# Designs tried in a protein design run: peptides against a protein of PDB entry 3PUK. Part 27

Target 1, 227 residues: chain A of PDB entry 3PUK
Amino acid sequence: ERGLKSVVWRKIKTAVFDDCRKEGEWKIMLLDEFTTKLLSSCCKMTDLLEEGITVIENIYKNREPVRQMKALYFISPTPKSVDCFLRDFGSKSEKKYKAAYIYFTDFCPDSLFNKIKASCSKSIRRCKEINISFIPQESQVYTLDVPDAFYYCYSPDPSNASRKEVVMEAMAEQIVTVCATLDENPGVRYKSKPLDNASKLAQLVEKKLEDYYKIDEKGLIKGKTQS

## One batch from the design tools (peptide; aimed at target 1 F113 I124)

Design b2_p10_8_s3 (made by RFdiffusion4, then SolubleMPNN; from b2_p10_8, 4 letters changed)
Fold by OpenDDE base, seed 3:
Parts: structure tokens; sequence; C-alpha cells
Structure b2_p10_8_s3 (fold): chain B 227 residues (1-227), chain A 10 residues (1-10)
């Protein structure tokens, strides 16, 4: 029941908390909508305290400055979340925190990355992508966090075709992050009827898996692990 | 990964 949740927590612990841990130091952690759901699904508040997090704040809300403390941003690479970060550090005179550690749940587009570099680079101590963009439900079940996915995928209106494609891409990316988290390159099975959505999604997933596992983080070519 | 772009000492 909790197999996938445990794996996700272990990944976050090693990739985020262990990466920025300093003995005796407490940090404020900033979360967005997705990462709030993610952490809620795989850990308890006591777990976060053990990892040196004293306070959890919503990045979308107005917050009082705590200039003596460093901030850990665990956020999705979206314009909304990035803009909130920029508001915290964009002003040289009114930085909300001492410094920032940024951990993105997925690949950060160059446009957003460049925007951060241009305005806040001096305040950032660490910035990396950890590639966890799904919510674990059960041992082998996860939920995709793609806004309006159902609406666009099942819309009979041809005018929504472009939006449907964007949604499919986002879903495929999140499925690939599950595979990456589990260190698996599986075959894909799907039900093709009554709509071809599953087939299209499967093709996108297969393509993205191929791209992702062309070369792994260790510089090794990784083939399909499961057919 | 952009990790290497922001490796700043404490």
Amino acid sequence: as target 1 above (227 residues)
Amino acid sequence: SYASNFDVPE
C-alpha cells in the first residue's frame, strides 16, 4: 500500500533534504500547490522537522520576512511558482530570507531559468531538478497533476485540439518521472477504445522514455528494463 | 540539471 510513497519520500529526502542539510541549521520551506500535495502524500510533519524544517509556508501567500533564516524552495517549475520566488528575492533591498535553495520537481524551462539567473542569482545557494511530478496513492498507483486534463482529453470540440495536445505532453512527462523515480524503463500497455487518447499518450510516453534513458545520470546507456 | 549553475559556498 505504501511502497511507492516510501520510494518517493526516500527520493525527496536524499535529493532535497540531505543535499542542503547543515548541522544545527533550521530552514523555512516554501511549497506550492503540487508539492504540498506531494509531501502530504508521502510524509508527516514530524518527518519534516527531523529534516531541519522549522516552518512550512505557502509560496503563493504573502509572508513576513525572516531575513536571518535560509529558505528551501521545493516547487514546480511553473511561471506562477517562479514568480512568487522572484518576489521574495527580486528586490535587493527587501529579500525575505537570508538565502535560497531551489529544488524543482521537474525540468525547468530555459525561459524561467534565465529569468531567475538574471534577477536572483546572488541569493541562490543551490538549484537543481529532482524529477518527481506525480502524487503517489498506493504501492503501484499514482495520480497525475495536470490541470483540466479530463476536460480537454474528452472534449468533443475540435477547437480544443491544441490544448489536448499540451495536456497529453504534460501527462507523459509525469509518467516518465514515475519511471525515473523507480529506475524503470517499462513497456506500455493501454486500452485504445473508445477514444484514441490512451494510444496517443502511450506513444508520447514511449518517446519520452527513450529520450530520458538514452543516457542516464551516471553517463550510462540504459535499455528497456521491463517489456 | 541546473545544479552546477548555483553551487555557491555558504
Scores: peptide ipSAE 0.020, ipTM 0.608, DockQ to the pose 0.375
OpenDDE base, seeds 1, 2, 4, 5: peptide ipSAE 0.018, 0.011, 0.018, 0.019; ipTM 0.574, 0.506, 0.581, 0.596; seed 4 fails the geometry check

Design b2_p10_8_s4 (made by RFdiffusion4, then SolubleMPNN; from b2_p10_8, 4 letters changed)
Fold by OpenDDE base, seed 1:
Structure b2_p10_8_s4 (fold): chain B 227 residues (1-227), chain A 10 residues (1-10)
Amino acid sequence: as target 1 above (227 residues)
Amino acid sequence: SYAKDFDVPE
């Protein structure tokens, strides 16, 4: 079995780098906090060089314009990352790069997408959503990027119940992205805890897996695989 | 692919 890191790298290579590859062309790649962690977990700088990336930059930092080069934005679909992108291309006179390729790590809300389209459409060569919202740690181990998940899931305070539900939904969505990346529909296993969080999360994952395969481009519901 | 796509020709 191929390790999860190699699978994730292969997915990024196919979905992002192969999608925008031009022979002899170098790009600047812009990363946010999540995608920095993601790429660091599954590749080296030498791998990125082989894919035509000359330098990587943090999207949140002030950067010098490189107007002769195209930029590859590999970012999360968040207001913060989108706002940083818009600053790079919002003014015709202040464009930092020649053009942009945008790859979101998850579903981009229509509100954010429309905001980009309205302001910067002429500068964008490609805008695509990919489904990778987890960090591979080991061959078969991954971590989720859900802030304060521990606090809300294990809080005894009833006032946090609504926030707990939101966190669990986000966790379930990220687990489904792992399954999609691995092309698997696993059986869900859990151990009951005093707060019944594991059971609730398992149900959310199962529901989301079913929904994902029902709406898959191939229209095929995959059978459960051995986990 | 889970996602919608937007292409702008060069």
Scores: peptide ipSAE 0.030, ipTM 0.676, DockQ to the pose 0.442
OpenDDE base, seeds 2, 3, 4, 5: peptide ipSAE 0.028, 0.035, 0.033, 0.027; ipTM 0.678, 0.680, 0.659, 0.679; seeds 3, 4, 5 fail the geometry check

## One batch from the design tools (peptide; aimed at target 1 K11 Y212 D216 E217)

Design b2_p11_3 (made by RFdiffusion4)
Pose (drawn by RFdiffusion4):
Structure b2_p11_3 (pose): chain A 227 residues (1-227), chain P 11 residues (1-11)
Amino acid sequence: as target 1 above (227 residues)
Amino acid sequence: SDGITLIERPE
């Protein structure tokens, strides 16, 4: 099947689970709020065992150290989500697990990355960005994770216009991971209609997905595709 | 070979 959640599942399995899957052994997977919703969206937690995951746990709440099991961190590049990882490895009196495998849902800010590039420890065996920043609500419908996006797009023009841009970019880069997961590099068009916001956004997506496929590293797509 | 690799270390 080619359901939207089937496509995403085929990406998580190959880009995450298989990428650190050691045939004979199992791992503990850690999730933040987003990745929880993402995984609950495209599979049942039963399917995880077959993928090398014996236990899933919330990265937020404190956990008991299992220093003989390797950890699979499947998290978003969020300050909260990352600060929690740094609590397990490095500073201080660490560690909590035998090894660390980090998989970011999206591009990791240099600011956050540096905070973990230091307290790195030999543990962090891998740190990848898989570029999945959306929810496969239905086999043909997707939703983003841009909190309070509607309000910061139609609010007046007061002080909180600086946040509008923050929301506008968050939508743009998050939309780009939708195209990248579908292995599509589509042409961009907007409606040029009420308030003309789709124009500003269409430009951001166009610019960001040009920069994106200048790096992909999957190598599957470059230049505009038939979409 | 999917995604972008920032760090990769052997065992």

Design b2_p11_3_s1 (made by RFdiffusion4, then SolubleMPNN; from b2_p11_3, 4 letters changed)
Fold by OpenDDE base, seed 4:
Parts: sequence; C-alpha cells; structure tokens
Structure b2_p11_3_s1 (fold): chain B 227 residues (1-227), chain A 11 residues (1-11)
Amino acid sequence: as target 1 above (227 residues)
Amino acid sequence: SLGRTLIENEE
C-alpha cells in the first residue's frame, strides 16, 4: 500500500538519521548529485531539519570549515564523492568538520574504502552502506542512476560492448537495491528486444538477487514473490 | 538495511 517514496524515506530515516542521531546535536549534511536527487524525491527540507540537519551542503563545492560541527556524508561510493570527502578530512590542516559520519548508497569498493581508511579513519565515527541506489518516482516506479545507460545499452557499435556490460551490471545492482529496500525477492520478467538487452539484464538481476539474499545479514533466503 | 558497517569508532 505504501508508495516507494515513503519506503525509501523510512529506510533513510532509520538507516542514516536514526543511526547517527545524538540528542541535541545538529549536523551538516553533505550530499552529492545522486543523493540530492534521492532526498529531493522523498522528503522535504523540513523533514531534514527534524532529523537534526542544520544545513545541506554540496560535497562538490568548496565549503567553509565548521570545525565545531560533525558532518553527515550521505553520498554515493564514487571516486568523485570520495575525493571530495578526502579534501575535507585528508589532512589535519584541511579538516573542515569535527568528525564525519559516512553513509554510502551502495557497495563501496575496497579500493575506495582503503583510500578513505588510510587517510581519514580517525576522523570517521561511522561508515556504512545502506544500499539505496535508485530514485523513486511513483509507488512502484523508479529511475536508475547509471551514467550513459541509454547510450551504451542501445548502441549498435560493437566497441561499446564492454561498457554495455558494465552499465548492465550497475543497473542490475540498483534494481537489487530496490528489492532490498522493499524486502522482496521478485520474479523477473522481461520483454525480448532485438539486442537482447532485456534478457541479459533480467539474468543479471536474478543472479544478483540470489547472491544477495543468500548472504544477507540475517542469513535468510526469501522465496520469489510476484512483482 | 542489508548494508554493512565499514567503520565504527567511539565518540
């Protein structure tokens, strides 16, 4: 009954805001391009204020230090966002905030994590993955944040085959995060296309779903549901 | 949530 937007907001509230909440404490929240869109899709600024966020800052911009406040980084695990974080905490002289909480929207590769850990571990109070890598549009409709997805998936150029695969993997992963958010293991359906993109994507989703639910935190395997 | 905790440090 509940729309996807409300489900997403509920997850963010519990996984991010409630997780790092301290009584009487305000935080600065840093967002990247994806999380800006994500939050905009499922909440209002007033909602964020209620969650103890005093101001929202764009992680990509050069910001003035607020050294007495802790920062909440709600960001995607991308080199760009990570690099911006590193500029905030990478050196003692460059620390912009008192400490950091980091919540990644998706799986953080070891390479990125190690880079953070090596440079900023002492400044980080908490770092988690929350697995929300989609933008809710309607009750059961969402958009994926995969750069150049359309271009590569539907390119007839064979030279794009490798990139197409990467894009499909990313799309499949994001679809799985939707399922995880909804706590569902859906059956996958698709319509065949000349380039067989739908079939391939469906297979990837199925595989990732199987792997994901087999190794989830609860060790539970959910049966396939109609979706 | 189904995410993992990567870092947990004391306040």
Scores: peptide ipSAE 0.540, ipTM 0.918, DockQ to the pose 0.600
OpenDDE base, seeds 1, 2, 3, 5: peptide ipSAE 0.539, 0.535, 0.526, 0.535; ipTM 0.915, 0.916, 0.916, 0.915

Design b2_p11_3_s2 (made by RFdiffusion4, then SolubleMPNN; from b2_p11_3, 3 letters changed)
Fold by OpenDDE base, seed 1:
Structure b2_p11_3_s2 (fold): chain B 227 residues (1-227), chain A 11 residues (1-11)
Amino acid sequence: as target 1 above (227 residues)
Amino acid sequence: SLGRTLIENPE
C-alpha cells in the first residue's frame, strides 16, 4: 500500500511540476506557510531539484529579483499570499521574475482572482487550482489546516455556535480533498460523542463527496469504494 | 470542487 505521503507527492508532481515542465529550464519556487509544510511532509530538496527547481523561497520575505528566471508559485489562495505575489509583479518595470506559474492549493475566490487578473495577467503563463489542503503525517494519517478547530468544536459556549459551523465546513472541505487525492469515494463512518460534532461533520462530508463525485473531470460518475 | 484552469497564456 502506497503511503499517503507518496500519493500526495505523486499528485503534486503530476498537477504542478509536470504541468509546467520545460526541458532544460530551471525555476524558482515560491512557497507560503502551508505549502512549505506540505512539501516538507512528502518530499526532499533533492526531489525538487529533479523537478527543475533550483531554489525555494518564502513568498512572505523580501527577495532579490532574478529577472532571467521564471517563478513557480505554489501557494494557498489567501489575501496574504496573493498580496505578496502582486508585489512581485505589480510593477511592469520592476518584475521580480521573468514570468509566473501559479498553482493554488484550493479554490481561489473570485475576489482574489480578479485582483490578480487586473494587474498581473500578462505576467502569468498558467494559473491553476489543485485540490490539496491537508498535511500527510503517516501512511493513512493526515492533519487538517483548520485554526482553532479544537477550541470551537469542544467549546460549551453557545456564542461559538456560528464559528463551530464554519470550522466544520472547512474541515469537511479538506477531507474531500483527501478523498480526491486518493481517488476514493468512501462511505463515511463516525463514532458519536456527547457532542454531536462527529455526526454533523460526517453529514457535511457525505454531502460534499456527493457533489464532488457527481461529475468528475472526465464527466464520469465515480462509484463508492468499499473501504 | 474540481481543480480549474484560471489562466492560460502562451510562452
Scores: peptide ipSAE 0.562, ipTM 0.923, DockQ to the pose 0.488
OpenDDE base, seeds 2, 3, 4, 5: peptide ipSAE 0.557, 0.549, 0.557, 0.554; ipTM 0.924, 0.922, 0.924, 0.922; seeds 4, 5 fail the geometry check

Design b2_p11_3_s3 (made by RFdiffusion4, then SolubleMPNN; from b2_p11_3, 4 letters changed)
Fold by OpenDDE base, seed 5:
Structure b2_p11_3_s3 (fold): chain B 227 residues (1-227), chain A 11 residues (1-11)
Amino acid sequence: as target 1 above (227 residues)
Amino acid sequence: SLGITYIDNPE
């Protein structure tokens, strides 16, 4: 059995690094909070060097221009990360890098994408979604990046109901990305809890899995796998 | 899948 970390790394290697690799070319890689955690969980700096990354930078920080080098943005499709990218390539300022490759960890909403397209389309060589929205911890363990998930899911306060729903939706989406990465369509299993949050989450996951496999490029509905 | 391509502008 291959560990989840190795599977995730292989996915990133094929979907990101192999996709934008050019012989003899080094790139600067820009990461956000999530992708920093993601890469740190499944690779070493030496691995990134082998993939043609010379340096890693935080997208949220002010950075000096390196105009002779292309930049690889491996980021979440959030307004914050997108805004930082736009600052690097915006029409009103000098470009920080020669060109950009953008790889989103999840679906980029049209509103964000349109903003990118309108401002920086000429600077972008590639923009893709790779559907990795989880962090591998162990061979079969992963963590979700959903802020305050525990607080809202276990809150007895009815005023948090709307927020709880948003959190559960986000969790379900990330779980589906795990399944997609592992090429699995599991029979969803859960442990019942007093607030029945697990049941609700399971239903969301099942629905999203069905949607994912129905719209998959293969046009095939995969059978449920053992989980 | 390897993901959805939004932009492809090769040199």
Scores: peptide ipSAE 0.374, ipTM 0.878, DockQ to the pose 0.641
OpenDDE base, seeds 1, 2, 3, 4: peptide ipSAE 0.387, 0.340, 0.367, 0.382; ipTM 0.877, 0.871, 0.872, 0.876; seeds 1, 3, 4 fail the geometry check

Design b2_p11_3_s4 (made by RFdiffusion4, then SolubleMPNN; from b2_p11_3, 4 letters changed; failed a check: too like the target's own chain)
Amino acid sequence: SEGITYIENEE

Design b2_p11_4 (made by RFdiffusion4)
Pose (drawn by RFdiffusion4):
Structure b2_p11_4 (pose): chain A 227 residues (1-227), chain P 11 residues (1-11)
Amino acid sequence: as target 1 above (227 residues)
Amino acid sequence: EETDLSLERES
């Protein structure tokens, strides 16, 4: 099947689980709010065992150290989600697990990355960005994770216009991971209609996905595709 | 013990 959640599942399995899967052994997976919703969206937690995950736990709440099991961090590049990882490795009195495998849902800000590039420890065996920043609500419908996006797009023009841009970029980069997961580099068009916001956004997506496929590293797609 | 850390994407 080619359901939207089937496509995403095929990406998570190959880009995350298989990438650190050691045939004979199992791991503990850690999730933040987003990745929880993402995984619960495209599979049952039963399917995870077959993928080398014996236990899934919330990265937010404190956990008991299992220094003989390797950890699979499947999290978003969020200050909260990352600060929690730094609690397990490095500063201080650490550690909590035998090894660390980090998989970011999206591009990691240099600011956050530096905070973990230091307290690195030999543990962090891997740190990849897989570029999945959306929810496969239905086999043909997707939703983003841009909190309070509607309000910050149609609010007046007061003080909180600086946040509008923050929301506009968040939508743009997050939409781009939708195209990248579908292995599509589509042409961009907007409606040029009410308030003309799709124009500003269409430009951000166009610019960002040009920069994106200048780096992909999957190498599967470059230049505009038939979409 | 320490090691070099970098950012990587899917291959």

Design b2_p11_4_s1 (made by RFdiffusion4, then SolubleMPNN; from b2_p11_4, 6 letters changed)
Fold by OpenDDE base, seed 4:
Structure b2_p11_4_s1 (fold): chain B 227 residues (1-227), chain A 11 residues (1-11)
Amino acid sequence: as target 1 above (227 residues)
Amino acid sequence: EKKELKLERPK
């Protein structure tokens, strides 16, 4: 049995650290709320040191410039995190760091990327998406990072129906990222509740999985597996 | 090394 934590860490090492590694170079790593939890769940500070990270900083906090060092932004593709990045690099005269590598944990909308590009493209060495939008808990257990998911999904107020759909969409997307991380295309099983939220979520997951696994990055079709 | 910044997405 492969632990999900080890799988996630291996993915981060490959997709993030190996991607931006330069021999003898140390970087400052900027984390947001989600990636702080993510890394805390699957690695130690000593592991990060081995990957060339001298210090980790919270992107939301005011930080002193370290203009001689490059920064690795491992963040979620949210307006809040991006705005914090833009404060670091948006002004040419007030750049916090020498350059930036940006790795998003999930899909980054073009509009959000374009905002970054328009402001500080010259300072950015890499801008990549990775598919890790979950927190590994146990070997096969993970926690989704969807704000107010429980509240909206189980709200008896019909006025929250639209919001519930948005939340379930986000949950489904994150489940797909788990599948992508594990490199599998699972069948979806669920137990229906009175509100049939599980059924709806399952349908969304199935649809997204179908779209995602039509063709992999190498042009191979992945078959469905049991989960 | 001035190249156009691209958002690199996994498939």
Scores: peptide ipSAE 0.555, ipTM 0.910, DockQ to the pose 0.447
OpenDDE base, seeds 1, 2, 3, 5: peptide ipSAE 0.551, 0.551, 0.552, 0.551; ipTM 0.910, 0.909, 0.909, 0.909; seeds 3, 5 fail the geometry check

Design b2_p11_4_s2 (made by RFdiffusion4, then SolubleMPNN; from b2_p11_4, 6 letters changed)
Fold by OpenDDE base, seed 2:
Structure b2_p11_4_s2 (fold): chain B 227 residues (1-227), chain A 11 residues (1-11)
Amino acid sequence: as target 1 above (227 residues)
Amino acid sequence: EKRELKLERPK
């Protein structure tokens, strides 16, 4: 088995680049904070050039229109990233690019998804969720993109209990995306800590894994794999 | 689980 980085790259190549490939066509790729880190962790600029990406732009920054070129948006399904996209295509003014291909790293909430459809449907050639919400670091090591996870998980302040739960849910969800990417249903192992955060997280992961495979595999639960 | 939108529009 290849390392996690190669698996992630292969997933992106097949789910994103191969999906929107047009012979002889170059695209501008728009990235947000997460996808910038994601791609930098598993590929080089030369790899992106081979996939037909001429330039990479930050979705958060002001950009000059390139109306003759199509844009590939590889972004997180967040209000911030979606709003930036809508500024490119949602206005009645001239669109920044010829057309848009959108690939979300995770499930896009219905509200955001519908907002995009309602505002920019004529400009969108493709919109797809690819379910990669983690950063590969080593062969079997990855980092999660959950802001202030450490702060809330170890906060002694009871007022942070609600936020702690949200953070735990987000972490569990991202771990499940790793499993989905690797096509694994691992047995969750952990070392308990004084606050029992590891146990709670493990329970959430187990539950979400079960739900994922029930939904994704037509109600069939995949047998647990070693992890 | 995953949703897809494919809109083929004339150029």
Scores: peptide ipSAE 0.054, ipTM 0.678, DockQ to the pose 0.089
OpenDDE base, seeds 1, 3, 4, 5: peptide ipSAE 0.049, 0.048, 0.049, 0.048; ipTM 0.703, 0.699, 0.681, 0.676; seeds 1, 5 fail the geometry check

Design b2_p11_4_s3 (made by RFdiffusion4, then SolubleMPNN; from b2_p11_4, 6 letters changed)
Fold by OpenDDE base, seed 4:
Structure b2_p11_4_s3 (fold): chain B 227 residues (1-227), chain A 11 residues (1-11)
Amino acid sequence: as target 1 above (227 residues)
Amino acid sequence: EEVELELTRPK
């Protein structure tokens, strides 16, 4: 089956593990809340062991230094996760690990990257964005990880309009990551509701898809597909 | 070993 879970795992394997693989080397992997859920949805601990991960730890928690081992940070590009990383490497005298590989699940703002660069550039062997900001549930079903999405999207309070837009933007972005993972440019369909949330979201998705595939104008431009 | 850190982005 073309299971979404397998697709996601394959993407992670190629984009993350294969990218930083060194023969005979084991790494500690640091996860945040999202990536914990993500990996849990598409792999087992045994799979991670096969990829050279000796142990996984929560980036938010206090951890004992393992200075002889390199760390693989598979995290979302959030201030919280980045701050935790910086605590691990910010002190030149007390780095928790030998070096770091950082893989962001989504777009990392330049400001956030610059903060990392300014603090501990020499400790980082790799810093890469991957494009997986969703959690696979079924073969063709996924969930979005957007905090308070339900509340804001369906709030009758007009005061939440601005926040609603932010949430919808985030949702649209995550949908695009699904499309990117599946390598498809779907025609967006929706059923209009009185609140017109579906229509708005669809428009955002379409726009972002166009922007995404516009990058390939000189290369492989993909036509609209049925999804 | 002093390579400037770069952020690799997809595509």
Scores: peptide ipSAE 0.400, ipTM 0.873, DockQ to the pose 0.445
OpenDDE base, seeds 1, 2, 3, 5: peptide ipSAE 0.380, 0.395, 0.388, 0.396; ipTM 0.869, 0.871, 0.870, 0.871

Design b2_p11_4_s4 (made by RFdiffusion4, then SolubleMPNN; from b2_p11_4, 6 letters changed)
Fold by OpenDDE base, seed 4:
Structure b2_p11_4_s4 (fold): chain B 227 residues (1-227), chain A 11 residues (1-11)
Amino acid sequence: as target 1 above (227 residues)
Amino acid sequence: EKKELTLERPK
């Protein structure tokens, strides 16, 4: 049985490391909170070394410039992470690194990308979205990274209804990323509760899956699978 | 080598 961790690692290796690999070149890798957890869940430092990463750095922290080396930013498409990137490259005279490769773990809004492009496009060699927005735990288990998910989903306060929907949307999106990673289009199963959270989430997942699997990367329609 | 930066998205 293939563990989810191995699948995730394989995807990262293919989508990120192989994508920016240059023979004999070492890079500094910048991680945010999510990608730190993600990589920690599916690889070791030795694995990263094999992929040409000399050191990993936290994007949120102040770092000394290493101007002769290129940087691999493996980050979530959040304003916080992007702002940190912009601090590294926003100033023409004070670039932290020689160049940047950016790999987002999820959908990056155009507004956010445009902000990057306007500021430091000349320093960026690659900007790519990958579809991994979950933490693998077990062979078939993963953890979603949605802030305050538990609180909003189970809040008895009606005033949190809108927040709950936002959280569920994010959760649904991340579930779809799992499916995409596993190349599956599962039928969603759930058991309704008084708050019907499971039903709502299931509906969102189904909708997103339908949209995602309308056409695959090769233009083929994927059928539903059981999982 | 100078090309316009684009964001590559899956699918």
Scores: peptide ipSAE 0.563, ipTM 0.912, DockQ to the pose 0.444
OpenDDE base, seeds 1, 2, 3, 5: peptide ipSAE 0.555, 0.556, 0.552, 0.555; ipTM 0.911, 0.910, 0.910, 0.910

Design b2_p11_5 (made by RFdiffusion4)
Pose (drawn by RFdiffusion4):
Structure b2_p11_5 (pose): chain A 227 residues (1-227), chain P 11 residues (1-11)
Amino acid sequence: as target 1 above (227 residues)
Amino acid sequence: EEAETEVSLFE
């Protein structure tokens, strides 16, 4: 099947689970708020065992160290999600697991990355960005994770316009991971209608996905596709 | 496996 959640599942399995899967052994997966919703969206937690995951745990709440099991961190590039990882490895009195495999849902800010590039420890065996920043609500419908996006798009023009841009970029980059997961590099068009916001956004997506496919590293897509 | 000190994308 080619359901939107089927496509995403095929990406998580190959880009995350298989990428650190060691046939004979199992791992503990750790999730933040987003990745929980993402995984609960495109599979049952039963399917995870077959993928090398014996236990899934919340990265937020404190956990008991299992120093003989390797950890699979499947998290978003969020300060909270990352600060929690640094609690397990490096500073201080660490560690909590035998090894660390980090998979970011989206591009990791240099600011956050540096905080883990230091307290690295020989543990962090891998750090990848897989670029899936959306929810496959239905086989043909997707939703983003841009909190309070509606308000910061139609609010007046007061002090909180600086956040509007933050929301506008968050939408743009997050939309780009939708195209990348679908292995599409589509042409961009906007409606040029009420308030003309789709124009500002259409430009951000166009610019960002040009920069994106200048890096992909999957190598499957470059230049505009038939979409 | 060796430690990875940089971030990269999936291939």

Design b2_p11_5_s1 (made by RFdiffusion4, then SolubleMPNN; from b2_p11_5, 6 letters changed)
Fold by OpenDDE base, seed 2:
Structure b2_p11_5_s1 (fold): chain B 227 residues (1-227), chain A 11 residues (1-11)
Amino acid sequence: as target 1 above (227 residues)
Amino acid sequence: EKPEYELSLVK
């Protein structure tokens, strides 16, 4: 049985690096906060070099143009990351890189996708969703990236009920990506004490698993042009 | 056979 880290790396290698690989070509890779943590959890810089990545840049930081090189964006489908991408390619005269390959860690909302399409479509060679929204820790352990999850889940303040629901939904979505990565559709068990959080989360996960395997069995390809 | 997992929230 292979560890979760190995499975995650293998999926990234197949879904991202192999997908955009061009022999003899080096790319600049742009990462956001989540994908930085993700890659650091399951690979080394030497592994990335072997996959044709010459340098890694933080998408949030101001960067010098390297117009002769193509860029690989491995980022979360968030307004912040997307906005940073758009700044890189928003102006023809100010394009930072030769072209872009975009791989989202999760489903990209249509609003964000349309925004990208409207402004940068000609610069994009590939746009794909790969559905990895968790950080592997051990063979059977992972962590989620849901801000303030603990606070809202265990808050006694009823005014936080709406936010708690949002957090629970986000957690459930990320758990589903674990299952998808492992190619599993499990039954979810839970303990009811001390709070009903586990029960609620389990229900959400079960529902989302059903939806996922009915609709989105594989990563979604939103666009592809010649490399 | 469908695998079974137990979910728990930990601090």
Scores: peptide ipSAE 0.044, ipTM 0.538, DockQ to the pose 0.020
OpenDDE base, seeds 1, 3, 4, 5: peptide ipSAE 0.041, 0.039, 0.040, 0.035; ipTM 0.527, 0.510, 0.524, 0.487; seed 1 fails the geometry check

Design b2_p11_5_s2 (made by RFdiffusion4, then SolubleMPNN; from b2_p11_5, 6 letters changed)
Fold by OpenDDE base, seed 1:
Structure b2_p11_5_s2 (fold): chain B 227 residues (1-227), chain A 11 residues (1-11)
Amino acid sequence: as target 1 above (227 residues)
Amino acid sequence: EKQQTELSLVK
């Protein structure tokens, strides 16, 4: 139907909603900036209602407690989003919700995970990482969410070289999540001129694809996608 | 047959 959008939705439905579904139970869903865009790109509010979501809240905003309801946090593994979660369930304040299900859109750094574990472990019913760090735009087009990517990739200032590398790593990781979502191991094509950015990014993507498909979830090696 | 999928990186 919607190509990449439908694939993304199906993955979210399986990895998130089906994972925490309980018959007759409604949840409040907390979203951050990225996941708001993500869900908006691949589903409607009616779809979320069908999955047992009664209301969507922005994790960054002040919210009134609904202590009788469980909360589904679908958020990026960033300090900002994690801090907001900690505010909801941390020791500093009364819990805003009955319990939490946490689904991260990407790998959560150990530092952040340990911080959550130390503070809010008893409130968490589920914590998982799902690898979707892109926004589907159309059937075969997607966008990445890497702040200041343009600036650092095209900055002539040598002082930005380290940041440029970080940005490219992030972009490469997000591209790999697309491939993983599609269950594909594609060849990578790039335009090499005038800057070497595309070449560098392509190399990073290729390397990360190799790493990802070295051993898949079933312990199998996935070869390159061929005709 | 299905053609090999390719990623194209655009600057």
Scores: peptide ipSAE 0.030, ipTM 0.428, DockQ to the pose 0.021
OpenDDE base, seeds 2, 3, 4, 5: peptide ipSAE 0.023, 0.020, 0.021, 0.019; ipTM 0.401, 0.414, 0.400, 0.388; seeds 4, 5 fail the geometry check

